# Peptides against a protein of PDB entry 7QUU, part 32

Target 1, 43 residues: chain A of PDB entry 7QUU
Amino acid sequence: DAVEPSVEKEYKKIISFRDTVFEGKHQQFLVPNNVRLKFLRDR

## One batch from the design tools (peptide; made by RFdiffusion4, then SolubleMPNN)

Design b2_p18_5_s1
Fold by OpenDDE base, seed 1:
Structure b2_p18_5_s1 (fold): chain B 43 residues (1-43), chain A 18 residues (1-18)
Amino acid sequence: as target 1 above (43 residues)
Amino acid sequence: VVVSEEVKKKREEELKKL
């Protein structure tokens, strides 16, 4: 079944949006490099 | 990846729930 070119373009936008949100969520749970470096200096 | 202002706003709203 040939997926209509309009539907494929919309699906690619949804994936790109999902991945951008996921990367942002993952970065929020990552200890900021400045805070990580503080914990390593204060030991 | 250029993050749109709408995605930035949604991330800020999720951060306020933690």
Scores: peptide ipSAE 0.025, ipTM 0.312, DockQ to the pose 0.029
Fold by OpenDDE base, seed 3:
Structure b2_p18_5_s1 (fold): chain B 43 residues (1-43), chain A 18 residues (1-18)
Amino acid sequence: as target 1 above (43 residues)
Amino acid sequence: VVVSEEVKKKREEELKKL
């Protein structure tokens, strides 16, 4: 069954919204690159 | 990345559950 092009567009919007929320959660736990690079230089 | 106010609100609601 070919998924109607309307339903596929709505599904892609839901995925993009989910991924944008998920990425926003993980970015708060990501150590900033400057802090990570300092830790690697002090070692 | 430009994030809509709706997406910002959903991120905040979801962070309050962690």
Scores: peptide ipSAE 0.028, ipTM 0.338, DockQ to the pose 0.032
Fold by OpenDDE base, seed 2:
Structure b2_p18_5_s1 (fold): chain B 43 residues (1-43), chain A 18 residues (1-18)
Amino acid sequence: as target 1 above (43 residues)
Amino acid sequence: VVVSEEVKKKREEELKKL
């Protein structure tokens, strides 16, 4: 059964949303470069 | 990756709930 073009379009929107939210969560956990560089200098 | 304005808006709404 060919996946209906409607279902494929909705699936692509869900994946794009998930990936954008996930990238956003990871960017919030991206320690500001100044704090990351401080942690690497204090070792 | 060009994020559509709709996906960007939904991301901003989900990030406000966290």
Scores: peptide ipSAE 0.025, ipTM 0.402, DockQ to the pose 0.037
Fold by OpenDDE base, seed 4:
Structure b2_p18_5_s1 (fold): chain B 43 residues (1-43), chain A 18 residues (1-18)
Amino acid sequence: as target 1 above (43 residues)
Amino acid sequence: VVVSEEVKKKREEELKKL
């Protein structure tokens, strides 16, 4: 599935933000990139 | 980048609203 470049850019921002804020507090859930990008597209 | 605990807490609250 081709992910729109806008949705991929927003995904990278949200993941970087999450990883910076929750570093050491939450288990790193290995969510597949396709599932995360779908979630942002459906918003 | 060292972020203060107050800024981390505010960011966590904003992320919960997404």
Scores: peptide ipSAE 0.026, ipTM 0.413, DockQ to the pose 0.034; fails the geometry check

Design b2_p18_5_s2
Fold by OpenDDE base, seed 2:
Structure b2_p18_5_s2 (fold): chain B 43 residues (1-43), chain A 18 residues (1-18)
Amino acid sequence: as target 1 above (43 residues)
Amino acid sequence: VVASAEVREKRRREEELR
């Protein structure tokens, strides 16, 4: 089944939005390097 | 920050594809 080029374009926009939101969620959990290095030194 | 109508729609379509 050939996916219509309109549907493929919408799908690519949804995936790009998901990835941006996911990266944004991961960046919110990106512990600043100074805090990561503190946690590794205290072990 | 109030999400725009476009951001809300993209989020809904993302959730329907999960």
Scores: peptide ipSAE 0.055, ipTM 0.623, DockQ to the pose 0.057
Fold by OpenDDE base, seed 1:
Structure b2_p18_5_s2 (fold): chain B 43 residues (1-43), chain A 18 residues (1-18)
Amino acid sequence: as target 1 above (43 residues)
Amino acid sequence: VVASAEVREKRRREEELR
């Protein structure tokens, strides 16, 4: 079955979003609360 | 971190495709 080019484009956007969120490329380093608190105590 | 409306919609569509 030929997937409609509109549906394929939407599917590729969903996969790209998944991969970007799950591959940790958007892991803002969750600075462990303990490390963030160390920087606030040493000032 | 509150997910944007766009992020929530993309997650819903991904769950419907799984």
Scores: peptide ipSAE 0.053, ipTM 0.614, DockQ to the pose 0.044; fails the geometry check
Fold by OpenDDE base, seed 5:
Structure b2_p18_5_s2 (fold): chain B 43 residues (1-43), chain A 18 residues (1-18)
Amino acid sequence: as target 1 above (43 residues)
Amino acid sequence: VVASAEVREKRRREEELR
């Protein structure tokens, strides 16, 4: 099934955004494990 | 951290694809 070129462009933007957000979260700002656990508890 | 309107829209579209 050929994905419409408009839909493929939207998927590429979502993937690039995901990867940028993941890379920005995987930038080792040593979020102290305590701050990560607090963020998970306060949700 | 308040996500920008663009970040919120991209997140909504990512959630619609799951």
Scores: peptide ipSAE 0.052, ipTM 0.612, DockQ to the pose 0.058
Fold by OpenDDE base, seed 4:
Structure b2_p18_5_s2 (fold): chain B 43 residues (1-43), chain A 18 residues (1-18)
Amino acid sequence: as target 1 above (43 residues)
Amino acid sequence: VVASAEVREKRRREEELR
């Protein structure tokens, strides 16, 4: 069954949003480079 | 940060596909 091009466009937007939210979740656990650089400078 | 209506809708559709 050929997925309608409208449904495929919506599906691609949901995937890209999921990936952005997943990357954003990883960035919340990634120590910001600025904080890591502060800890390296204060040693 | 208040999520936009579009972000809330995309989140709901993501949750329905899990």
Scores: peptide ipSAE 0.054, ipTM 0.621, DockQ to the pose 0.041

Design b2_p18_5_s3
Fold by OpenDDE base, seed 1:
Structure b2_p18_5_s3 (fold): chain B 43 residues (1-43), chain A 18 residues (1-18)
Amino acid sequence: as target 1 above (43 residues)
Amino acid sequence: VVASEEERKKRKEEEKKK
């Protein structure tokens, strides 16, 4: 089944966004994981 | 990482395309 080139382009955008968010490149604040986990534990 | 509502939407769209 040849995936339509439109669907493949959209899929590549979803993957690129997922990877960028997961890598924290969209984090407006580089909060160290240790500090973030402290703020979640102290509440 | 608290998944943004946007990340959650895109993950569900990816799962529908598999």
Scores: peptide ipSAE 0.044, ipTM 0.474, DockQ to the pose 0.069
Fold by OpenDDE base, seed 4:
Parts: structure tokens; C-alpha cells; sequence
Structure b2_p18_5_s3 (fold): chain B 43 residues (1-43), chain A 18 residues (1-18)
């Protein structure tokens, strides 16, 4: 069964989302707590 | 990070495929 190219494109976006969110491959901009506290003190 | 409404839809569609 040839999967329609529209459905395959949507499937690839769902898998990419899964890998990003569940495998921890999302770049969490972990702003270290010390940097966050410095930014609040310099205001 | 608040997941967008689109990201929430993608997650629910994946959960239906398991």
C-alpha cells in the first residue's frame, strides 16, 4: 500500500515531535538558577 | 514550556497509534 505523500509527511512530523519531547532531545534552554537570579538582581 | 495546541494534537494522534 503506497502511503500518500501527505500522510507520510504528517507521520514524520509526529515521530519527530515524539523523539524531541519524549527522548529528551529538545534543547531545554536550562538557564542555570544562578544566571536567572543574577538577571533579577541586575534589574 | 507550554506545548502549542498543534503539539498537543500530534501527541494525541501518536497515542492512538500505540
Amino acid sequence: as target 1 above (43 residues)
Amino acid sequence: VVASEEERKKRKEEEKKK
Scores: peptide ipSAE 0.041, ipTM 0.458, DockQ to the pose 0.037
Fold by OpenDDE base, seed 3:
Structure b2_p18_5_s3 (fold): chain B 43 residues (1-43), chain A 18 residues (1-18)
Amino acid sequence: as target 1 above (43 residues)
Amino acid sequence: VVASEEERKKRKEEEKKK
């Protein structure tokens, strides 16, 4: 089955995004201080 | 690591293409 070139391009974008997040290359989310404090309290 | 909304969206797109 020839994977449509559109589907392959989108799959490559998903992998690249996943790898960027797992490698910590993704910009740290500006977690609002209230959400950060909630996370520390629920621990 | 809390996955972003964008990561969660991309993961769902990956799961639909399997």
Scores: peptide ipSAE 0.043, ipTM 0.480, DockQ to the pose 0.061
Fold by OpenDDE base, seed 2:
Structure b2_p18_5_s3 (fold): chain B 43 residues (1-43), chain A 18 residues (1-18)
Amino acid sequence: as target 1 above (43 residues)
Amino acid sequence: VVASEEERKKRKEEEKKK
């Protein structure tokens, strides 16, 4: 099934967000898990 | 794990697009 290019772009943004927050794959710096969890609580 | 409101929104959007 050809996923519409709009839906694919939005899905890629969700995956990039998840990877940045939980895995740190898109982070420029290694953030310790305790500091990352604090940042998510203070928002 | 305390998920932010933003993370909860993104998970719900992912579930709707699968």
Scores: peptide ipSAE 0.045, ipTM 0.469, DockQ to the pose 0.042

Design b2_p18_5_s4
Fold by OpenDDE base, seed 1:
Structure b2_p18_5_s4 (fold): chain B 43 residues (1-43), chain A 18 residues (1-18)
Amino acid sequence: as target 1 above (43 residues)
Amino acid sequence: VVASEEVREERRREELEK
């Protein structure tokens, strides 16, 4: 089934949005390397 | 993933609606 070029453009936009939000959420749980390195040095 | 400027604006709108 040939997806219309308009619909394919919208799906690509939704996927890019999802992936950007997902990466942003994961980065909030990524302890900054400086804080992680401090925790390892203080032990 | 490098989002387009439009996708970054849509993300900012969704974050302001929370």
Scores: peptide ipSAE 0.047, ipTM 0.570, DockQ to the pose 0.036
Fold by OpenDDE base, seed 3:
Structure b2_p18_5_s4 (fold): chain B 43 residues (1-43), chain A 18 residues (1-18)
Amino acid sequence: as target 1 above (43 residues)
Amino acid sequence: VVASEEVREERRREELEK
């Protein structure tokens, strides 16, 4: 069964949005090595 | 990957329809 071209276009948008949000969440903080080492020492 | 301009426009439309 061929998926309607309208529905395929919507799925491609959802996938592109998911991947953009995922990459944006993984740009979490170049935490300077000094700040990471301080956090591990103060625990 | 930066969201395509099309995905950014769709999100703006969905936010205006609420």
Scores: peptide ipSAE 0.053, ipTM 0.604, DockQ to the pose 0.077; fails the geometry check
Fold by OpenDDE base, seed 4:
Structure b2_p18_5_s4 (fold): chain B 43 residues (1-43), chain A 18 residues (1-18)
Amino acid sequence: as target 1 above (43 residues)
Amino acid sequence: VVASEEVREERRREELEK
C-alpha cells in the first residue's frame, strides 16, 4: 500500500518508540499491559 | 514483559509492511 511518505515517517517513529518501551529500555515507565495493547491496536 | 500474542501479531504485521 502506498502510504504517504509523511505518514510512513510518523509510523516509523511510533514503531521505534514502541520497540524501545517493550525492549525494557524504559522499564521505569510502568505502562499497564492494557494501555500497551491499546496503543498497538490504535496504530 | 511477556509479549502478548497481540504484540507478536502486530510485530509480524509490521514486518510484512516493510
Scores: peptide ipSAE 0.047, ipTM 0.519, DockQ to the pose 0.030
Fold by OpenDDE base, seed 2:
Structure b2_p18_5_s4 (fold): chain B 43 residues (1-43), chain A 18 residues (1-18)
Amino acid sequence: as target 1 above (43 residues)
Amino acid sequence: VVASEEVREERRREELEK
């Protein structure tokens, strides 16, 4: 499936954001624990 | 354990292929 290069770039950003939130590397950005847990459950 | 940039890129590719 040829995913458009625009859509692939957006998915890569979402995954990078998820990993960073999960790893707590963005603890400097006060991500509420409920938002983090929702994001991990909807995966 | 800080996953190397390469391991993070590989994991991103595997997740986009699913």
Scores: peptide ipSAE 0.052, ipTM 0.588, DockQ to the pose 0.034

Design b2_p18_7_s1 (from b2_p18_7, 10 letters changed)
Fold by OpenDDE base, seed 1:
Structure b2_p18_7_s1 (fold): chain B 43 residues (1-43), chain A 18 residues (1-18)
Amino acid sequence: as target 1 above (43 residues)
Amino acid sequence: DEDLEKFKKLREELAKKK
């Protein structure tokens, strides 16, 4: 396993958070539709 | 993820310039 640089791991966490909050693409957590920040995509 | 791939490319370019 290539140890990904710490900065790349932190960037992947930010992407995972983005995808969870906006799109719910990370199925690891059932993000309720009322908690999704859909309005930030249009700004 | 396109943003992740852009980030990886920028990191590689920075590593070549040092």
Scores: peptide ipSAE 0.046, ipTM 0.510, DockQ to the pose 0.171
Fold by OpenDDE base, seed 3:
Structure b2_p18_7_s1 (fold): chain B 43 residues (1-43), chain A 18 residues (1-18)
Amino acid sequence: as target 1 above (43 residues)
Amino acid sequence: DEDLEKFKKLREELAKKK
């Protein structure tokens, strides 16, 4: 098992959070359009 | 993911400087 560097594991969590907030895509749940943090997309 | 690929490349470049 390649031990992914701690920094890469943290970065993958940030990407997963971005995808959840902007795209509403997550393997476990779909974020409703009304719950998306629109103010983060304009940065 | 393009940002993940950019991050991996940056890590490889930093590893070559040590």
Scores: peptide ipSAE 0.045, ipTM 0.509, DockQ to the pose 0.169
Fold by OpenDDE base, seed 2:
Structure b2_p18_7_s1 (fold): chain B 43 residues (1-43), chain A 18 residues (1-18)
Amino acid sequence: as target 1 above (43 residues)
Amino acid sequence: DEDLEKFKKLREELAKKK
């Protein structure tokens, strides 16, 4: 059953990206304002 | 993370329907 842990790892990357872009929790990289995925704020 | 826990729960519910 190798599909389940892969999907969780991908989802954790999406969450980390959300937190970086919108909450500033992961200041490891500067995300330009024009690259902000607006659809992730309304979830 | 609340969204991660919601995602895990949804995955478990979908697995039970197969």
Scores: peptide ipSAE 0.044, ipTM 0.511, DockQ to the pose 0.223
Fold by OpenDDE base, seed 4:
Structure b2_p18_7_s1 (fold): chain B 43 residues (1-43), chain A 18 residues (1-18)
Amino acid sequence: as target 1 above (43 residues)
Amino acid sequence: DEDLEKFKKLREELAKKK
């Protein structure tokens, strides 16, 4: 198991958070569909 | 994820310049 650099691990968390909040691809956080920030991607 | 792949590539390029 290559220990992923700390920076890459933190970047993966940011991506996972982004996908949860904007797209809902991850279930790490219960984000209701009505509060998903999909409209911020077009800005 | 394209942003993750871009990040990995940039990190590899920076590592080669050191």
Scores: peptide ipSAE 0.046, ipTM 0.511, DockQ to the pose 0.195

Design b2_p18_7_s2 (from b2_p18_7, 5 letters changed)
Fold by OpenDDE base, seed 5:
Structure b2_p18_7_s2 (fold): chain B 43 residues (1-43), chain A 18 residues (1-18)
Amino acid sequence: as target 1 above (43 residues)
Amino acid sequence: EEELEKFKEERIKRAEEE
């Protein structure tokens, strides 16, 4: 099935958040796991 | 919507194993 363009935009946001916050590529934030899990559930 | 939910659940599961 073709992934809807709305869904692709949200995948890109989740990946960009991961790469920025947790993989240290842009900003090393010590973000608690509960805040990470909230971002993935609430969006 | 369902594919996005499955992706979020897989990412949550992986983040709980770290």
Scores: peptide ipSAE 0.039, ipTM 0.460, DockQ to the pose 0.136
Fold by OpenDDE base, seed 3:
Structure b2_p18_7_s2 (fold): chain B 43 residues (1-43), chain A 18 residues (1-18)
Amino acid sequence: as target 1 above (43 residues)
Amino acid sequence: EEELEKFKEERIKRAEEE
């Protein structure tokens, strides 16, 4: 079954955000260290 | 981390039921 192109786009955004904030693998989003640490503390 | 994975799995599952 082909995943709807809208759902696939949203899934890719969620993964890219996770990898930027938690793993630091994506340089495309400069998440300030204070914002990263706040997000990790509130979870 | 686990809550984000559950949220993704639930959204994928809903999109396969449409």
Scores: peptide ipSAE 0.046, ipTM 0.526, DockQ to the pose 0.152
Fold by OpenDDE base, seed 1:
Structure b2_p18_7_s2 (fold): chain B 43 residues (1-43), chain A 18 residues (1-18)
Amino acid sequence: as target 1 above (43 residues)
Amino acid sequence: EEELEKFKEERIKRAEEE
């Protein structure tokens, strides 16, 4: 079944938004391991 | 952290099958 070209464009936008949100949430604030380990030791 | 990632992946897979 040929997916309508309008629907395919909307799916591509949802996928790109998903990937950007996942990549942006998987930007762990790279708290350098030394600063993370200091925060955990000073508590 | 690993259990939360697996739960997210399973929810995405289910939403792609609906």
Scores: peptide ipSAE 0.023, ipTM 0.376, DockQ to the pose 0.120
Fold by OpenDDE base, seed 4:
Structure b2_p18_7_s2 (fold): chain B 43 residues (1-43), chain A 18 residues (1-18)
Amino acid sequence: as target 1 above (43 residues)
Amino acid sequence: EEELEKFKEERIKRAEEE
């Protein structure tokens, strides 16, 4: 099945995001736990 | 922490199967 070139572009973005997050290249902004809890409470 | 990692991996795997 020829994956539509739109779906291939989205798939490449998902893989690039995965690799960035899991390889530790994503600077985990150390969001303080109090700020995380505020975002969970305000939803 | 390990359960949150497994949940993220399963969501990525499902997005690769769609």
Scores: peptide ipSAE 0.028, ipTM 0.488, DockQ to the pose 0.078

Design b2_p18_7_s3 (from b2_p18_7, 9 letters changed)
Fold by OpenDDE base, seed 2:
Structure b2_p18_7_s3 (fold): chain B 43 residues (1-43), chain A 18 residues (1-18)
Amino acid sequence: as target 1 above (43 residues)
Amino acid sequence: DEKLKEFKELQKKKAEEK
């Protein structure tokens, strides 16, 4: 089954958001520590 | 690739629950 290119794009956006939040590159978005989704914290 | 597969399976399950 070919992965719907939509699902890959969404996954890549989530990973990019995770990595930038963890790298502190998203300091412009003060995501409060309580709003950080648990699945983003698991490497 | 494995994390992408798990993400797809999770999205499929959430779509079937609606």
Scores: peptide ipSAE 0.043, ipTM 0.489, DockQ to the pose 0.349
Fold by OpenDDE base, seed 5:
Structure b2_p18_7_s3 (fold): chain B 43 residues (1-43), chain A 18 residues (1-18)
Amino acid sequence: as target 1 above (43 residues)
Amino acid sequence: DEKLKEFKELQKKKAEEK
């Protein structure tokens, strides 16, 4: 079974958010360390 | 990356239950 297009869109948003938070490319968005979900930190 | 894989698999199962 293919992954539903809705699930794939949500997954891509989570990856994009992770990459944004970890790559330091958005130093303008101080995501406070206390708001960082542990789920996104643990690869 | 393992947790993201588990998330994708869990959301797939929820989509198949609907």
Scores: peptide ipSAE 0.076, ipTM 0.550, DockQ to the pose 0.280; fails the geometry check
Fold by OpenDDE base, seed 4:
Structure b2_p18_7_s3 (fold): chain B 43 residues (1-43), chain A 18 residues (1-18)
Amino acid sequence: as target 1 above (43 residues)
Amino acid sequence: DEKLKEFKELQKKKAEEK
């Protein structure tokens, strides 16, 4: 099953978003401390 | 590559649940 290029593009967007949030470059995303994506940090 | 594989499996499960 070839992963649809759509799913890979969405994954790359999620990773780029994660990295930018963790780098502190997105001061505008008040990610509540409770919503700090432990899910995306631990995996 | 492993994280991408896990993401694909999660998207597949969500598509099968719908």
Scores: peptide ipSAE 0.049, ipTM 0.491, DockQ to the pose 0.335
Fold by OpenDDE base, seed 3:
Structure b2_p18_7_s3 (fold): chain B 43 residues (1-43), chain A 18 residues (1-18)
Amino acid sequence: as target 1 above (43 residues)
Amino acid sequence: DEKLKEFKELQKKKAEEK
């Protein structure tokens, strides 16, 4: 079964969000280091 | 690529449970 194009779009959004948080481009969300979801911490 | 594969497999399992 081909993975639905919906699932790939959701994954791309999660990765884009991760990269933007790590690049410091979103200074507006100082997510405390303790609240960072484990999947966002894995480079 | 491995993390994308694992994410795809997890979403497939959740779709088969509905």
Scores: peptide ipSAE 0.050, ipTM 0.505, DockQ to the pose 0.359

Design b2_p18_7_s4 (from b2_p18_7, 9 letters changed)
Fold by OpenDDE base, seed 3:
Structure b2_p18_7_s4 (fold): chain B 43 residues (1-43), chain A 18 residues (1-18)
Amino acid sequence: as target 1 above (43 residues)
Amino acid sequence: KERLEKFIEEQKKKAEEK
């Protein structure tokens, strides 16, 4: 299945967001712990 | 929370297998 280049770009953004917010492995910016915990509680 | 985490993890696994 050829994933359309548009769908692949959106998917890469979702993974990068996960790794930043949940794993902290690719954190390009210091998210305050209180903000991180808010995003995790609201979902 | 858990349903979205499971979905994202399953999608990651499918991308690492390609």
Scores: peptide ipSAE 0.027, ipTM 0.451, DockQ to the pose 0.070
Fold by OpenDDE base, seed 5:
Structure b2_p18_7_s4 (fold): chain B 43 residues (1-43), chain A 18 residues (1-18)
Amino acid sequence: as target 1 above (43 residues)
Amino acid sequence: KERLEKFIEEQKKKAEEK
């Protein structure tokens, strides 16, 4: 089963965010609350 | 939710196989 390219792109964003947070790189990913809620609802 | 859960499960399986 091939993972949909949409799901892979989002996983890569989650991993990049995790790695950025753990590396102490203060990338303020201000994920707007509406985008966070949509992300959790549609998946 | 379901597509993300399937993807996480596939990544766990690939991590256990290495």
Scores: peptide ipSAE 0.040, ipTM 0.505, DockQ to the pose 0.065; fails the geometry check
Fold by OpenDDE base, seed 1:
Structure b2_p18_7_s4 (fold): chain B 43 residues (1-43), chain A 18 residues (1-18)
Amino acid sequence: as target 1 above (43 residues)
Amino acid sequence: KERLEKFIEEQKKKAEEK
């Protein structure tokens, strides 16, 4: 099955954002876990 | 919701097959 290029691009952005937040390489914006989980759910 | 969830599930399945 061919993944839609749009969905793959969105997933890559989510991984990059995860790695950025967990590696501490960018200032801890305490994005409340509820806002992050809502963004992932709403798409 | 549904498109992203389907993609994540497909990527998990591909990771278990390796």
Scores: peptide ipSAE 0.042, ipTM 0.517, DockQ to the pose 0.071; fails the geometry check
Fold by OpenDDE base, seed 2:
Structure b2_p18_7_s4 (fold): chain B 43 residues (1-43), chain A 18 residues (1-18)
Amino acid sequence: as target 1 above (43 residues)
Amino acid sequence: KERLEKFIEEQKKKAEEK
């Protein structure tokens, strides 16, 4: 089963943000200032 | 919420397969 590309993209951004903030892993995945997690708004 | 629930369920299945 393939995860919808939009959900996978948003999840990867959450993980990158977590790793940058909590694990000190400066993954240069710039979570754009406007990562509005659309899947959290959509049922 | 169905899209997020499906994604979480798929990640659980992939974690059980490892």
Scores: peptide ipSAE 0.038, ipTM 0.499, DockQ to the pose 0.069; fails the geometry check

Design b2_p18_8_s1
Fold by OpenDDE base, seed 5:
Structure b2_p18_8_s1 (fold): chain B 43 residues (1-43), chain A 18 residues (1-18)
Amino acid sequence: as target 1 above (43 residues)
Amino acid sequence: SLEEKYKKILEILKRHKK
């Protein structure tokens, strides 16, 4: 299926965010810069 | 706030965690 590159990029960030936070490596709001979602930051 | 946005996303992800 044709997924827009921008959507795929943000999806990968969501998975990375999930894995990082649920592994207990970071507080819920202390998201590393590399996994911060662009659409959340821009709004 | 950005913190509240991330907390909301986290709660959504928790509900979908298998």
Scores: peptide ipSAE 0.022, ipTM 0.384, DockQ to the pose 0.051
Fold by OpenDDE base, seed 4:
Structure b2_p18_8_s1 (fold): chain B 43 residues (1-43), chain A 18 residues (1-18)
Amino acid sequence: as target 1 above (43 residues)
Amino acid sequence: SLEEKYKKILEILKRHKK
């Protein structure tokens, strides 16, 4: 199944986060609820 | 595939959500 553009945007955010963590650039930060990934909110 | 990689990391993040 083809990934819809809206879902792909969320995937790109996830990969960006992954890469930041794996590169050792991640620091703990507060993320407002309105900015959090939809897939995490809809758990 | 790229989609499978996305799904894997998504599931990891879901499990670590507190």
Scores: peptide ipSAE 0.030, ipTM 0.439, DockQ to the pose 0.103
Fold by OpenDDE base, seed 1:
Structure b2_p18_8_s1 (fold): chain B 43 residues (1-43), chain A 18 residues (1-18)
Amino acid sequence: as target 1 above (43 residues)
Amino acid sequence: SLEEKYKKILEILKRHKK
């Protein structure tokens, strides 16, 4: 089945977030804006 | 809080990391 473009975009952000944070390139709570998930942008 | 949201996602990502 076709994945909605909005859902695919968030999946790519999850993968990118994993690769940046778990490689130690960023602190756990200092997420780059380009990889921040939509639901995590606001407190 | 933002910190709690990040902790939750980190836990999920660690569990499902390939």
Scores: peptide ipSAE 0.022, ipTM 0.397, DockQ to the pose 0.052
Fold by OpenDDE base, seed 2:
Structure b2_p18_8_s1 (fold): chain B 43 residues (1-43), chain A 18 residues (1-18)
Amino acid sequence: as target 1 above (43 residues)
Amino acid sequence: SLEEKYKKILEILKRHKK
């Protein structure tokens, strides 16, 4: 299924963030900057 | 739009198996 590159990129970040934070591997402040979501910045 | 991006992300998440 064709997904826009920007959306796919943010999806990967969401998954990475989930695996890092919500699975208990790290606290929120330990999440690397590259994993943080930026899709809210652009409409 | 931001809404369209959200919808696409949610669709991907729904289909995600990992």
Scores: peptide ipSAE 0.028, ipTM 0.465, DockQ to the pose 0.057

